# Designs tried in a protein design run: peptides against a protein of PDB entry 2AKA. Part 148

Target 1, 299 residues: chain A of PDB entry 2AKA
Amino acid sequence: MEDLIPLVNRLQDAFSAIGQNADLDLPQIAVVGGQSAGKSSVLENFVGRDFLPRGSGIVTRRPLVLQLVNSTTEYAEFLHCKGKKFTDFEEVRLEIEAETDRVTGTNKGISPVPINLRVYSPHVLNLTLVDLPGMTKVPVGDQPPDIEFQIRDMLMQFVTKENCLILAVSPANSDLANSDALKIAKEVDPQGQRTIGVITKLDLMDEGTDARDVLENKLLPLRRGYIGVVNRSQKDIDGKKDITAALAAERKFFLSHPSYRHLADRMGTPYLQKVLNQQLTNHIRDTLPGLRNKLQSQL

## One batch from the design tools (peptide; made by RFdiffusion4, then SolubleMPNN)

Design b2_p22_6_s4 (from b2_p22_6, 13 letters changed)
Fold by OpenDDE base, seed 4:
Structure b2_p22_6_s4 (fold): chain B 299 residues (1-299), chain A 22 residues (1-22)
Amino acid sequence: as target 1 above (299 residues)
Amino acid sequence: SFEEELEKLFEEIDKLVAQLQS
């Protein structure tokens, strides 16, 4: 069972190399959410490193196939530069930016061509995620006025696939009923069979309010439920606050909060990683028999 | 080569599928 995710990773790499990613319905988790929803922070918290592009507007402009692999060593590798091991995760960030700009140019355009990044780390569980551009209504720089729709179309290429699980990232300090992530998930997964909800910014909610009903799966039910997380603040990120310390603070937050204490063991980034690993593994297992035949028919 | 890698992957998938169906 532990080898299922690596097997699919090899499939992803093989098909990415030949440019046939769009035609394959590989079991995977697509990460969706509005700009500033906290997607990048969630992913970085998994790795325990700062390595994703940051900034205002659309920072993820290409799909990032992030393959996390539990290992005794810590390093990253890109599919587009095989053999180069990155041990400095700042260099990983720079490579993502450079590779993005190489394809999209300097206009901050988007491309559907994935970047494949594998991260080996003792701090991760085996997990593959596809980080997708954040949904936005506001073009930045030289982006075309229809950038919102371009992003949407790109997302739809992933989330419409039956074997794609959807990690819908929504901030708690905004109207969850209007969450871009939950809206797109509902559109393609109306029964909530493939969607996992992540609620960020729980620490930024107004005094006297909480997301208990959402986290208890009572407000907007998803079969796979919701997991709350607390990410580092922008100040903490800028100040290079240690992610380990942030994870400890997250744990403390849930344990000490009167509305979340009873849920604390089913909240937080470590629990999210575990759940995603398990769900992806099980999902691969369930889809693998059909995948074989489908792959043969597409060759 | 891609073909060789694909063949290996198919073999691995077949083994796993067989295990899952047993």
Scores: peptide ipSAE 0.101, ipTM 0.771, DockQ to the pose 0.772
Fold by OpenDDE base, seed 2:
Structure b2_p22_6_s4 (fold): chain B 299 residues (1-299), chain A 22 residues (1-22)
Amino acid sequence: as target 1 above (299 residues)
Amino acid sequence: SFEEELEKLFEEIDKLVAQLQS
């Protein structure tokens, strides 16, 4: 059973090599959220490295298929440059930016063509995520006026597929009822069967408020529930605060908070990673019957 | 080739499915 995620990774790589990745209904997890919802920070916290592009506006402009593989060694590889091993994760960031710009140009446009990145690390569980562009309503720079709809259409290519799980990332310091992530998830998964909720920025909520009801799955119930996380602040990121220290601070936050202490063992980035590994593994197992025939019919 | 790799992957899927159904 430990080989189920690697098996799907090999399928993803094979189909990406022939340019059909976006059209396949592979068992996978798509990550959705508004701009600045904290998606990139969650992914970096899984790896324990700073490696994703940063900035204002739309940072992710192509789908990023992030394949995490537990290994005794630590390095990254891109599908578009096979054989090159990256051990400096700053170079990984630069390669993502360069490969994005190669396709989209300098106008901050988007492309539906995925970047496939595999990260080997002793600090990760086997896990594959598809990071998608952050939803926005306001074009920035030279972006086209319809960029909101372009992003939405791109997301729909992934999240409408039956075998796609949805990691919906929402900030706690904003009205959850207006969460872009939960709205799009509800549109394509009205029964909440495929959606996993992540609540970020719990440390930035107004005094006297908390997200307890959400995290207890009582406000907007999802079958797969909600997991709260605390990411590094922008100041911490700019100051290159160590991710290990940030994870310790996250644990302390949940344990010390009166509203979350009783949930602390089911919160935080390490728990999220474990849950996603388990859910993806189980989901692959459940979808394996008939997967061959389905994929073969799409060729 | 792509076709050869895909066939190997499909065979592996079939084996896993058989194991899960037993």
Scores: peptide ipSAE 0.436, ipTM 0.917, DockQ to the pose 0.658
Fold by OpenDDE base, seed 3:
Structure b2_p22_6_s4 (fold): chain B 299 residues (1-299), chain A 22 residues (1-22)
Amino acid sequence: as target 1 above (299 residues)
Amino acid sequence: SFEEELEKLFEEIDKLVAQLQS
């Protein structure tokens, strides 16, 4: 059962190599959220490294297939540069930026062509996520005026697929009813069967307010529920705050908060990673027979 | 080749499916 995610990773790589990435309904988790929703921080917290591009506006401009693989060693590999092992995660960041710019040019446009990144680490569970561009309404820099629609169309290529699970990332310090992530999820998954909610920025909520009802799945119920996380602040990221220390602080936050203490064992980044691993594994198991038949018919 | 890789993957999938159904 532990080998199901690596198996799908090999399928993803094989199909990516022939340029058929978007045409296959592979079991996967697509990560969706508005700009600044905290998507990148969640992914980096899984790895325990700073490796994703940062900046204002649309940072992720190509789908990033992030394949986490539990291993005794720690390194990263890109599908587009096979054989090169990255041990410096700053170089990983630079490679993502360079490879993005190579395809999109300098206009900060987007491309639907994925970047495939595999990270081996003793600190991760087997998990594959597809990080998608953050939803935005305002073009930045030289972006085309219709960038919002281009992003939406790109997201729809993934999230409309039946075998795609949706990790909807929403900040707690904004109205959840206005969450871009939950809106798009509801559009393509109206029954909430494929959507996992992540609530970020719980530590940034106004005094006297909390997201308890959301986290208890009482406000906007999803079959797969919600998991709250506390990411590093931008100040902490810029200050190179240790992710391990941040994870400890996250645990302390939930345990000490009167509204969340009773949920603490079902909150936080480590629990999220575990849940996603289990959800993806089970999802692959359930979809694998159908996938086999579909693939056979295409050969 | 891509086809050879897919064939190997199919074999692995078949094994896994069989295990899941047992």
Scores: peptide ipSAE 0.097, ipTM 0.764, DockQ to the pose 0.689; fails the geometry check
Fold by OpenDDE base, seed 5:
Structure b2_p22_6_s4 (fold): chain B 299 residues (1-299), chain A 22 residues (1-22)
Amino acid sequence: as target 1 above (299 residues)
Amino acid sequence: SFEEELEKLFEEIDKLVAQLQS
C-alpha cells in the first residue's frame, strides 16, 4: 500500500499534462476555507518551509496540486518545468506567482487550470493535497465583481466529485457555525462522509471560550472528525519564526490548555499530516476497484 | 506518450486491485 499515493500522483500528472485534471474523479483531498482561514500555513507547516504566495485577498488563484513525497533529499519540481530542481523555496514561491500570473494575467483573476508542484523532503509523509482558492465575498483591486461566484464554481468542480475528500479549514476565532469551509462541505457532503475538519487559530480565541465541543466531534459531527492546529501568527511569519519552533509551541499549547489537554495526542500539525496520509491511502485503496473503468469512461 | 503512460498506470491499478482482493 506504500505506493498508492505515488500511483495517484502519476495519474494526476498525466491528466494535468493533457488538461483533463478538473474533469476526472481521482481520489484526492481538496483543501477549502475562507480567506485567512490558515490554509497556506497548514500546508507550509507540512513542508517546514515558507513557499506559498502571501498577501491580502485571494492568494491562491489557481488550484495547487501539492504532492509531498518522502525522500532522502529536499527539493521541489513543477510539472510545467520538468527537469528543474528547486532547492530554494523562495524560488518556489516566485515560480508559483509567475506561473499564476502567466495564465490569469495581472488583474488578480482566477483560473481552474492547476499548478502541479511536487516537494521531495525527508521531513514529510507521502501526501497529496489540492489547495483551492480561498472563499471570499469582497472583490479586491481589479478583480471581477463576481469573483466570489467564480471561486465557488471552481471549488465545486473538485468537491462535488465522489472520490474527493474535503479538508475543511476553519478558524476558531470566528463563528464556526458560519464557517465558509463547513458550509460548502455540508452542501456537497451532507452526511459528513468525505469531510475532515481542521480548526485553526485556537490560540486566538477569547479568554473563557474554547472549541472543545467541536474538536470532540459533538457540535458538528463529521465521520472523519476534527483536528485542531496552531499556526504561526502573521507577526511570527513576518518575524521569520522558525516552523520547527512553531510546531513545538503548538504541542505545548495543547498540552497546557485545560480544555484540550486530554485531546493533545490527537491534535497538532504532525498528527494531522499522519491522519491525512493514512486517510488518503485508505481512500485510494477503497476507490481503486473500478477506478480504471471510471477514468476510461471520463476520457 | 500519454497513452503509453496511462496504459502502464492502468496495469499497475489492475495488479493492485488483484492483490487487495486476494
Scores: peptide ipSAE 0.422, ipTM 0.912, DockQ to the pose 0.775

Design b2_p22_7_s1 (from b2_p22_7, 8 letters changed)
Fold by OpenDDE base, seed 4:
Structure b2_p22_7_s1 (fold): chain B 299 residues (1-299), chain A 22 residues (1-22)
Amino acid sequence: as target 1 above (299 residues)
Amino acid sequence: SELQQILKELEEFIEELEKQLE
């Protein structure tokens, strides 16, 4: 049986290529989080490569449809430049930046037009994520003063869809009750049926504090639960610390931490990737009958 | 139209996949 995720990828590509948004609620996972919540690091950890734009403020300024495909080869392809295979992930980063600037200009504005990036790798599970701009209240550069609302409106285009799962990324070293990601998720998914919580920066929590209650789904319960991860520090990123080494450190963190040791097998980036693959697959399966019917209605 | 052709092909593929999932 062919994997379901690649099937949906084909649908996504087809719709994007034609430029017509068919009234299809495609099963997908939208990634939401405040600026500096650690979204980019989570995504890069899946790939095992540095390939996303970095910087202060709003880095993701267009939706990035990130299609991870398990393959024996490692390369990336963009829908907007078919036929070009990227093997240098630094070039991938540059292309994202260039393509973003091409559409948004140099004013650091945002655009709802997605960038479609497919990454083939032996190190990934089949997984498609839509990385969305980080929520912010502070305009940067020449951004319009209402950039916060523009971002929210963009996010709403995705997260309000019934077939959209929400990967809510929240940093543990901030007040989780006031997490931008969890707030927007709660707004559109009040019963917590479509939301998966990711807790980053667990290693940056104040001494004597932990997020055990959250991770055990006891504080802000989500049907799909929470997964904690430990990303590379900014210092590590700047120092080009190997992601593989970082993943090992993450594992060690959970195993050695008194508050998380018992959860260690259900924490960390590899587990998150597995869970997302499974949840997306199941979600696609559940929505296929409806998708078929909608496709027929579009003919 | 090109869109209709793509949708038809994909619909057929999904239908076949659904049969396999039964």
Scores: peptide ipSAE 0.034, ipTM 0.701, DockQ to the pose 0.058
Fold by OpenDDE base, seed 5:
Structure b2_p22_7_s1 (fold): chain B 299 residues (1-299), chain A 22 residues (1-22)
Amino acid sequence: as target 1 above (299 residues)
Amino acid sequence: SELQQILKELEEFIEELEKQLE
């Protein structure tokens, strides 16, 4: 079962080569959330490296298919430059930025054309995620005034697919009822069958408040539940705080917090990785018969 | 066609997946 995800990665790469002429709904997990919701931090925590573009406004401007593969060695490869192995993850970041700019230009526009990045690491579980641009209402730089809708349309291309699971990332220090991630998830998955909730910034909530009801799946129930995480602060990121240290701090946070201690074993980034690995694997199994039928109908 | 070739490869991969699930 552990080998299913890497095999689906090969399918995904092959499908990318087909382009728009094929109608296949591959099993995948799309990551959605508002700007500054903590999506990039969650993904970097999975890898244990800083490798995603950072900055103000819309950072992710193309879908990033992030394929994590457990391996004895650590390196990254891009589909658009096969044969080149990246061992310096700063170079990975630079390549993402360069490849993004190559297609979108320098005006901070967006493109629906994915970047495919595969990361081999002994520190990761097999997992494939599609990082999508953060939802925003405010254009920056030379972005068109309708950038909000362009992003939304791009997201809808992924999240409306039946075989797409949705990783909805919401910050706890904002009104969860107005979460961009949960809103879009509810729109395309009204019964909450395909959505996994991630609650970030639990450490930034006001004193005397907590997200216990959400994390216990009592406020906005999702079939696949919610997982809380604590990411590095922007200050920590700027200060180059080690991700390993941050993960330890995250564990300590949940264990020591009166509202979350009883949930601690089902919280945190490592647990999230495990859950996503399991859910994706199971999802592949569940969708395989339908996928086979669709493929055969096109042959 | 190139498309048919890719689809054939995908089918082979799916068959491999099915075998692993058995």
Scores: peptide ipSAE 0.038, ipTM 0.708, DockQ to the pose 0.059
Fold by OpenDDE base, seed 1:
Structure b2_p22_7_s1 (fold): chain B 299 residues (1-299), chain A 22 residues (1-22)
Amino acid sequence: as target 1 above (299 residues)
Amino acid sequence: SELQQILKELEEFIEELEKQLE
């Protein structure tokens, strides 16, 4: 059953290459979140490598189709650079930046044209995510004044699709009721059927406060629930702290925290990966009959 | 069984698309 994800990956690549069937509603998980919500850090933790662009403001400016594939070897491949295997993930980051700039120019604009990146690793589960630009309200640099709405429109192209699951990434140290991720998810998924909540920055909450009610799915209920994670701090990232060590620290955090100890086995990045793998697999299975029919009708 | 048949059909479709891209 795990082979369903690679199958859909092949479909996704094929359609991306042809460009004609862009309207195909493939089963996928779109990742949404405000700027600095920890979205990119979550994705990097899945891979165990630093490979995503970093910086202030809007970092992700094109959709990134991130295809994780469990393999005996570790390397990355881009659909736009067929045959080139990247083993240095710094070069992966540079390629993302270069390819983004090639299309958007130097004005830090956005483009709806996706970058397709496949990562083979023994440390990942099969999982495909579409990383979307972070929601923002403030233009930076030469960005157009309506950049917020441009990003919103881009996100809506993905999250409005029926077969799109939504990974809503929200920081715990901000008011969750005002979470950009949860707001957009609620708009397109009012019953919370397609949304998985990820709560980051749990370690940055004020003393005496916790997100227990959220994580227990009692405050803002989602059918698919919430998973808390602890990402590396910016200091840790700048210091190139090992992600493996960070994952151990994350586990320790949940186990030692009075409010989260009882949830520890259902929290953290490894658990999130497992859940997403299972949910995506099941989602693909459920959508396959419709997908087949749609594909056949296009032949 | 139904799922297997669907997968087979999808695989065949993918292969055909890949061939067209070559």
Scores: peptide ipSAE 0.027, ipTM 0.663, DockQ to the pose 0.638
Fold by OpenDDE base, seed 3:
Structure b2_p22_7_s1 (fold): chain B 299 residues (1-299), chain A 22 residues (1-22)
Amino acid sequence: as target 1 above (299 residues)
Amino acid sequence: SELQQILKELEEFIEELEKQLE
């Protein structure tokens, strides 16, 4: 069962190679969230490496299909650069930036054409995510004034698909009712059947406040529930704080917090990885028969 | 057509996936 996700990755790569939006709805998890919601940090914590572009404004400007594969070795491969194995994750970051710029130009525009990145590591569970551009209302630099709508339209191409699960990333230090991630999820998944909530920045909440009701799935219920995580601060990232140490600090945070201690075993990045692996595996199993039928109807 | 051939290959791949789930 654990090998199902890597096998589906091959299917995903095949579809990507066809270049046409095949009228096929592949099972996948799309990651959505506002800018600075902590999406990139969550993904990097899964890998245990710093490898995603950083900067002000829109970090992800093309969909990034991130395929994590548990392996005895550690390296990365791009679909657009076949045969090249990356062992330096700084080079991975640079390649993402270069490939993004190649298609979008230097104006920090966006493109709906995905980048496919596969990461082999002994430190990951099998998991495939589609990282999407962060939702924003304010153009940065020479971005077009309608960039907000361009991003939204791009996201809709993914999240409207029935076989797409939605990982909605929301910061705890902002009003959850105003979460960009949850708003778009509610629009396309009004019954909350496809949405998994991730609550970041729990450590940045004001003293005397907590997100207990949210994490207990009592405030804005999702069928698949919420998982809280604590990411590295920007200071920690800039200081190159070890991700392993950050994960230990995250565990300590939940265990020591009066409002979250009872939930600690169902919180944190490692638990999130496990849940996503299980959710995706089950989702693939449930959707494969339908996908086969659709394929047959097109033959 | 080329597209039909690709779809056929994908169908076979899905069938193999289904077998692994059993």
Scores: peptide ipSAE 0.032, ipTM 0.694, DockQ to the pose 0.060

Design b2_p22_7_s2 (from b2_p22_7, 7 letters changed)
Fold by OpenDDE base, seed 5:
Structure b2_p22_7_s2 (fold): chain B 299 residues (1-299), chain A 22 residues (1-22)
Amino acid sequence: as target 1 above (299 residues)
Amino acid sequence: SSLEKEIKELEEFIEELEKQLK
């Protein structure tokens, strides 16, 4: 059986080229979460490179279709500039920023038009994610006062699709009952069939508190469960702590924590990547019957 | 298998789309 994720990637690229992305119900994983929930850090940890825009407020302002492809070589390629291979991931970051600004202008506005980025690497599993703008309640700079609703409407274009899986990213050091990610997931997936929970910032929880009940799927049960991760702190990022060292520290965190040790083999970024690869592959397989005919009818 | 057939048909469809986009 052919690897199904690259096949769907070709389909995504073809439809992106014709401008029909918003109307297609392709098997995909949409990443949702509030600002500063740790979404960008999770994605960068998969690649093992710093390549996403950083800053205050809304960082992701266009959907980013991130296609990870296992390969013997390491480079990135954008759909909007085919044939250009990026080997410096700082240049990848700059291209994302430039391409975002080209469409949105300088006012920090948002656009529903995706950026398609493919990353070839020996360090990744085949995985495609759609990174979406972080949910916010506060406009920054010259953003329109209704930016919160614009972001929400954009997210809804993806997460309401039946074939869309939802990677809901929530920080553990905030009230999980009020998680923007879990709220939007519950709204569009009330039975928790399409949602995978990611809990970040477990290392930043108050002393004497833990997220064990959430991670054990006892508090807010999802069919696909929860996976805890520990991202680099902002201090670690600013200090240029390498992602490899951070992944080792994450493993140590789960193994040494009294509340999480028994879950350690089902936690952490490497396990998350594996689960997402498997979940996406299985999801594609389940949706393939009749997909061609359905897609043809939507064109 | 039925799945293999669906994959092949989808591949052919994608190839056709890719040709049209060139």
Scores: peptide ipSAE 0.256, ipTM 0.847, DockQ to the pose 0.743; fails the geometry check
Fold by OpenDDE base, seed 3:
Structure b2_p22_7_s2 (fold): chain B 299 residues (1-299), chain A 22 residues (1-22)
Amino acid sequence: as target 1 above (299 residues)
Amino acid sequence: SSLEKEIKELEEFIEELEKQLK
């Protein structure tokens, strides 16, 4: 049986090429979260490379369709740059920035037009994610005053689709009841059927506090549950701390923490990647019946 | 299997789309 994720990747690329991305209900995972929630760090930890734009405010300004493909080789390809193989992930970052600016201009605006990036690596499982702009309440720089609503409208184009799974990324060092990611997920998925919770910044919680009840799915229950992760600190990123070392530190964190030790085998970036691969594969399988007919009726 | 048929139909659909893009 052919891998279902690569099959859907071909479908995504084909529809992107014909300009029909926004209206299609493809089986996919949309990544949502507030600014600084740790979305970019989670994605980079999957790849094991620094390749996403960094900065203050809204970093992701176009949807990024990130297609991870397990391969013996390591390189990246953009759909808009067919035939060019990127082996330097700094060049990947620069291309994302350049392609974003080409469409949005220099005003740090947003566009609903996706960037399609495929990463081949021996260190990844097959996984496709749609990284969406971080939710914000405050315009940064010369952004329009209604940027919050523009981002929300863009997110809604993806997360309202029935075949869209939602990866809701929330920081543990903030009130989870006020999580922008969980709020938007609850709005479009009130029964928690399509939402997977990711809890970041568990290492930044105040002493004597923990997110155990959330991670045990007792506080804000999701059918697909929660997975905690520990990302590199901004200091670690700036210091170019190796992602492999960071993953080892993450494992150590869960194993040594009194509140999380019993959950350690169901936590961390490697486990998250595995779960997402399985969830997406199963979701594609479940949505295959009638998918062709539905897609044909939308062309 | 029903799944194999659905996969095949989807593959054919994708191939048709890909041909239209060449």
Scores: peptide ipSAE 0.411, ipTM 0.900, DockQ to the pose 0.753
Fold by OpenDDE base, seed 2:
Structure b2_p22_7_s2 (fold): chain B 299 residues (1-299), chain A 22 residues (1-22)
Amino acid sequence: as target 1 above (299 residues)
Amino acid sequence: SSLEKEIKELEEFIEELEKQLK
């Protein structure tokens, strides 16, 4: 039996090439979270490379369909420039920025038109994620005053689809009850059937506080549960700290923390990647019946 | 299996789409 994730990737690429990206109910995982929630760091930690745009304000301004493929070689390819293999991930970042600016202009506007990026690596599991613009309440640069609602409308195009799983990314150093990611997930998935919680910034919580009750799925229960991660600090990113070293530090954090030690084998970026691969594979299998007929009716 | 049949049918569908894009 062929891997189901690569099969759906071929389907996704074909529909993207026909220009029908936004209206398809494909089995996929959409990544949602507030600005600075740590979404980009989670995705880069999966790849083990710095390749996403960085900066203040809204960094992701178009949906990024990130297709991770386990391979013996390491390189990236964009759907919009087929045949060009990127081995320098700085060039991958520059291409994302250039392709974003080509469509949105220099005013930091947004577009619902996806960028499709495939990364081949020996360090990844097969996994497809749709990174969405970070939710914000404050316009930056020449952004329109209603940018918050434009972002929300864009997110809704993905997360309202029945076959869309939601990776809700929330920082632990903020009130989780007020998490933008969990709020939008609750709005479109009130029973918590399609939502996977990710808790970032556990290392930045106030002394004497922890997120144990959330991570144990006791406070805001999701059927698919929560996974805690520790990303590189901004200082570590600016200092170009190696992601492999950061993953080792993450493991050490969970093992050494009194509140998380008993959960350590079900926490961290490597475990998250494994869970997402399994969840997506199973979800594709469950949605295969009748999928062809539904897709044919939409052409 | 029923699942294997569905996978095969989906593969054939994808192949047809890919041919139309050439």
Scores: peptide ipSAE 0.402, ipTM 0.901, DockQ to the pose 0.689
Fold by OpenDDE base, seed 4:
Structure b2_p22_7_s2 (fold): chain B 299 residues (1-299), chain A 22 residues (1-22)
Amino acid sequence: as target 1 above (299 residues)
Amino acid sequence: SSLEKEIKELEEFIEELEKQLK
């Protein structure tokens, strides 16, 4: 069963090469969230490396198909530059930025053309995620005034697909009822069948408040539930705080917090990664019947 | 199993696609 994700990865790569990614209903997890919701930090925490573009505004401007592969070695490869192994994850970040700019130009525009990045690591479970541009209402730089709608349209190409699971990333220190991630998920998955909730910034909530009811799936119920995580602060990121240390701090946070202690074993980045691996694997298994025939008919 | 058959068929399909893309 562990080989199902790599199998689908090969399929994704093949279809990416022929430019048909947008029309394929492949079993996948699309990551959605507002700007600054903590999406990039969640993904980097899986890898244990800083490798995603950072900054204000729209950081992810192309879909990033992030294929995590458990391996004895640690390196990254891009589909657009096959054969080049990246062992320096800063170079990975730079390549994402360069490849993004190559297609979108310097105006911070967006493109629906995915970047395919495979990361081999002993620290990851097999997991494929499609990181999508953060939802925004405010254009930055030379972005078109309708950038919000362009992003939404791009997201809809993924999240409307029946075989697309949705990783909805929402910050706890904002009104969760108004979460961009949960809103778009509710729009395309009104029954909450395909949506996995991730609650970030639990450590940044106001004193005397907690997200217990959300995490217990009592407030905005999702069939697949919610998982809370604690990411590095921006200060910690800028200071190059080790992700391993941050994961230990996250564990400590949940264990020591009166509202979350009882949930601690079902919270945090490692648990999230495990759950996503399992859910994706199961989802692939469930969608495999007839997949070949369906895909062949679309070529 | 039915699943194993589907996996095998999918692998063969992918291999064929990969061959065509080379």
Scores: peptide ipSAE 0.202, ipTM 0.819, DockQ to the pose 0.780

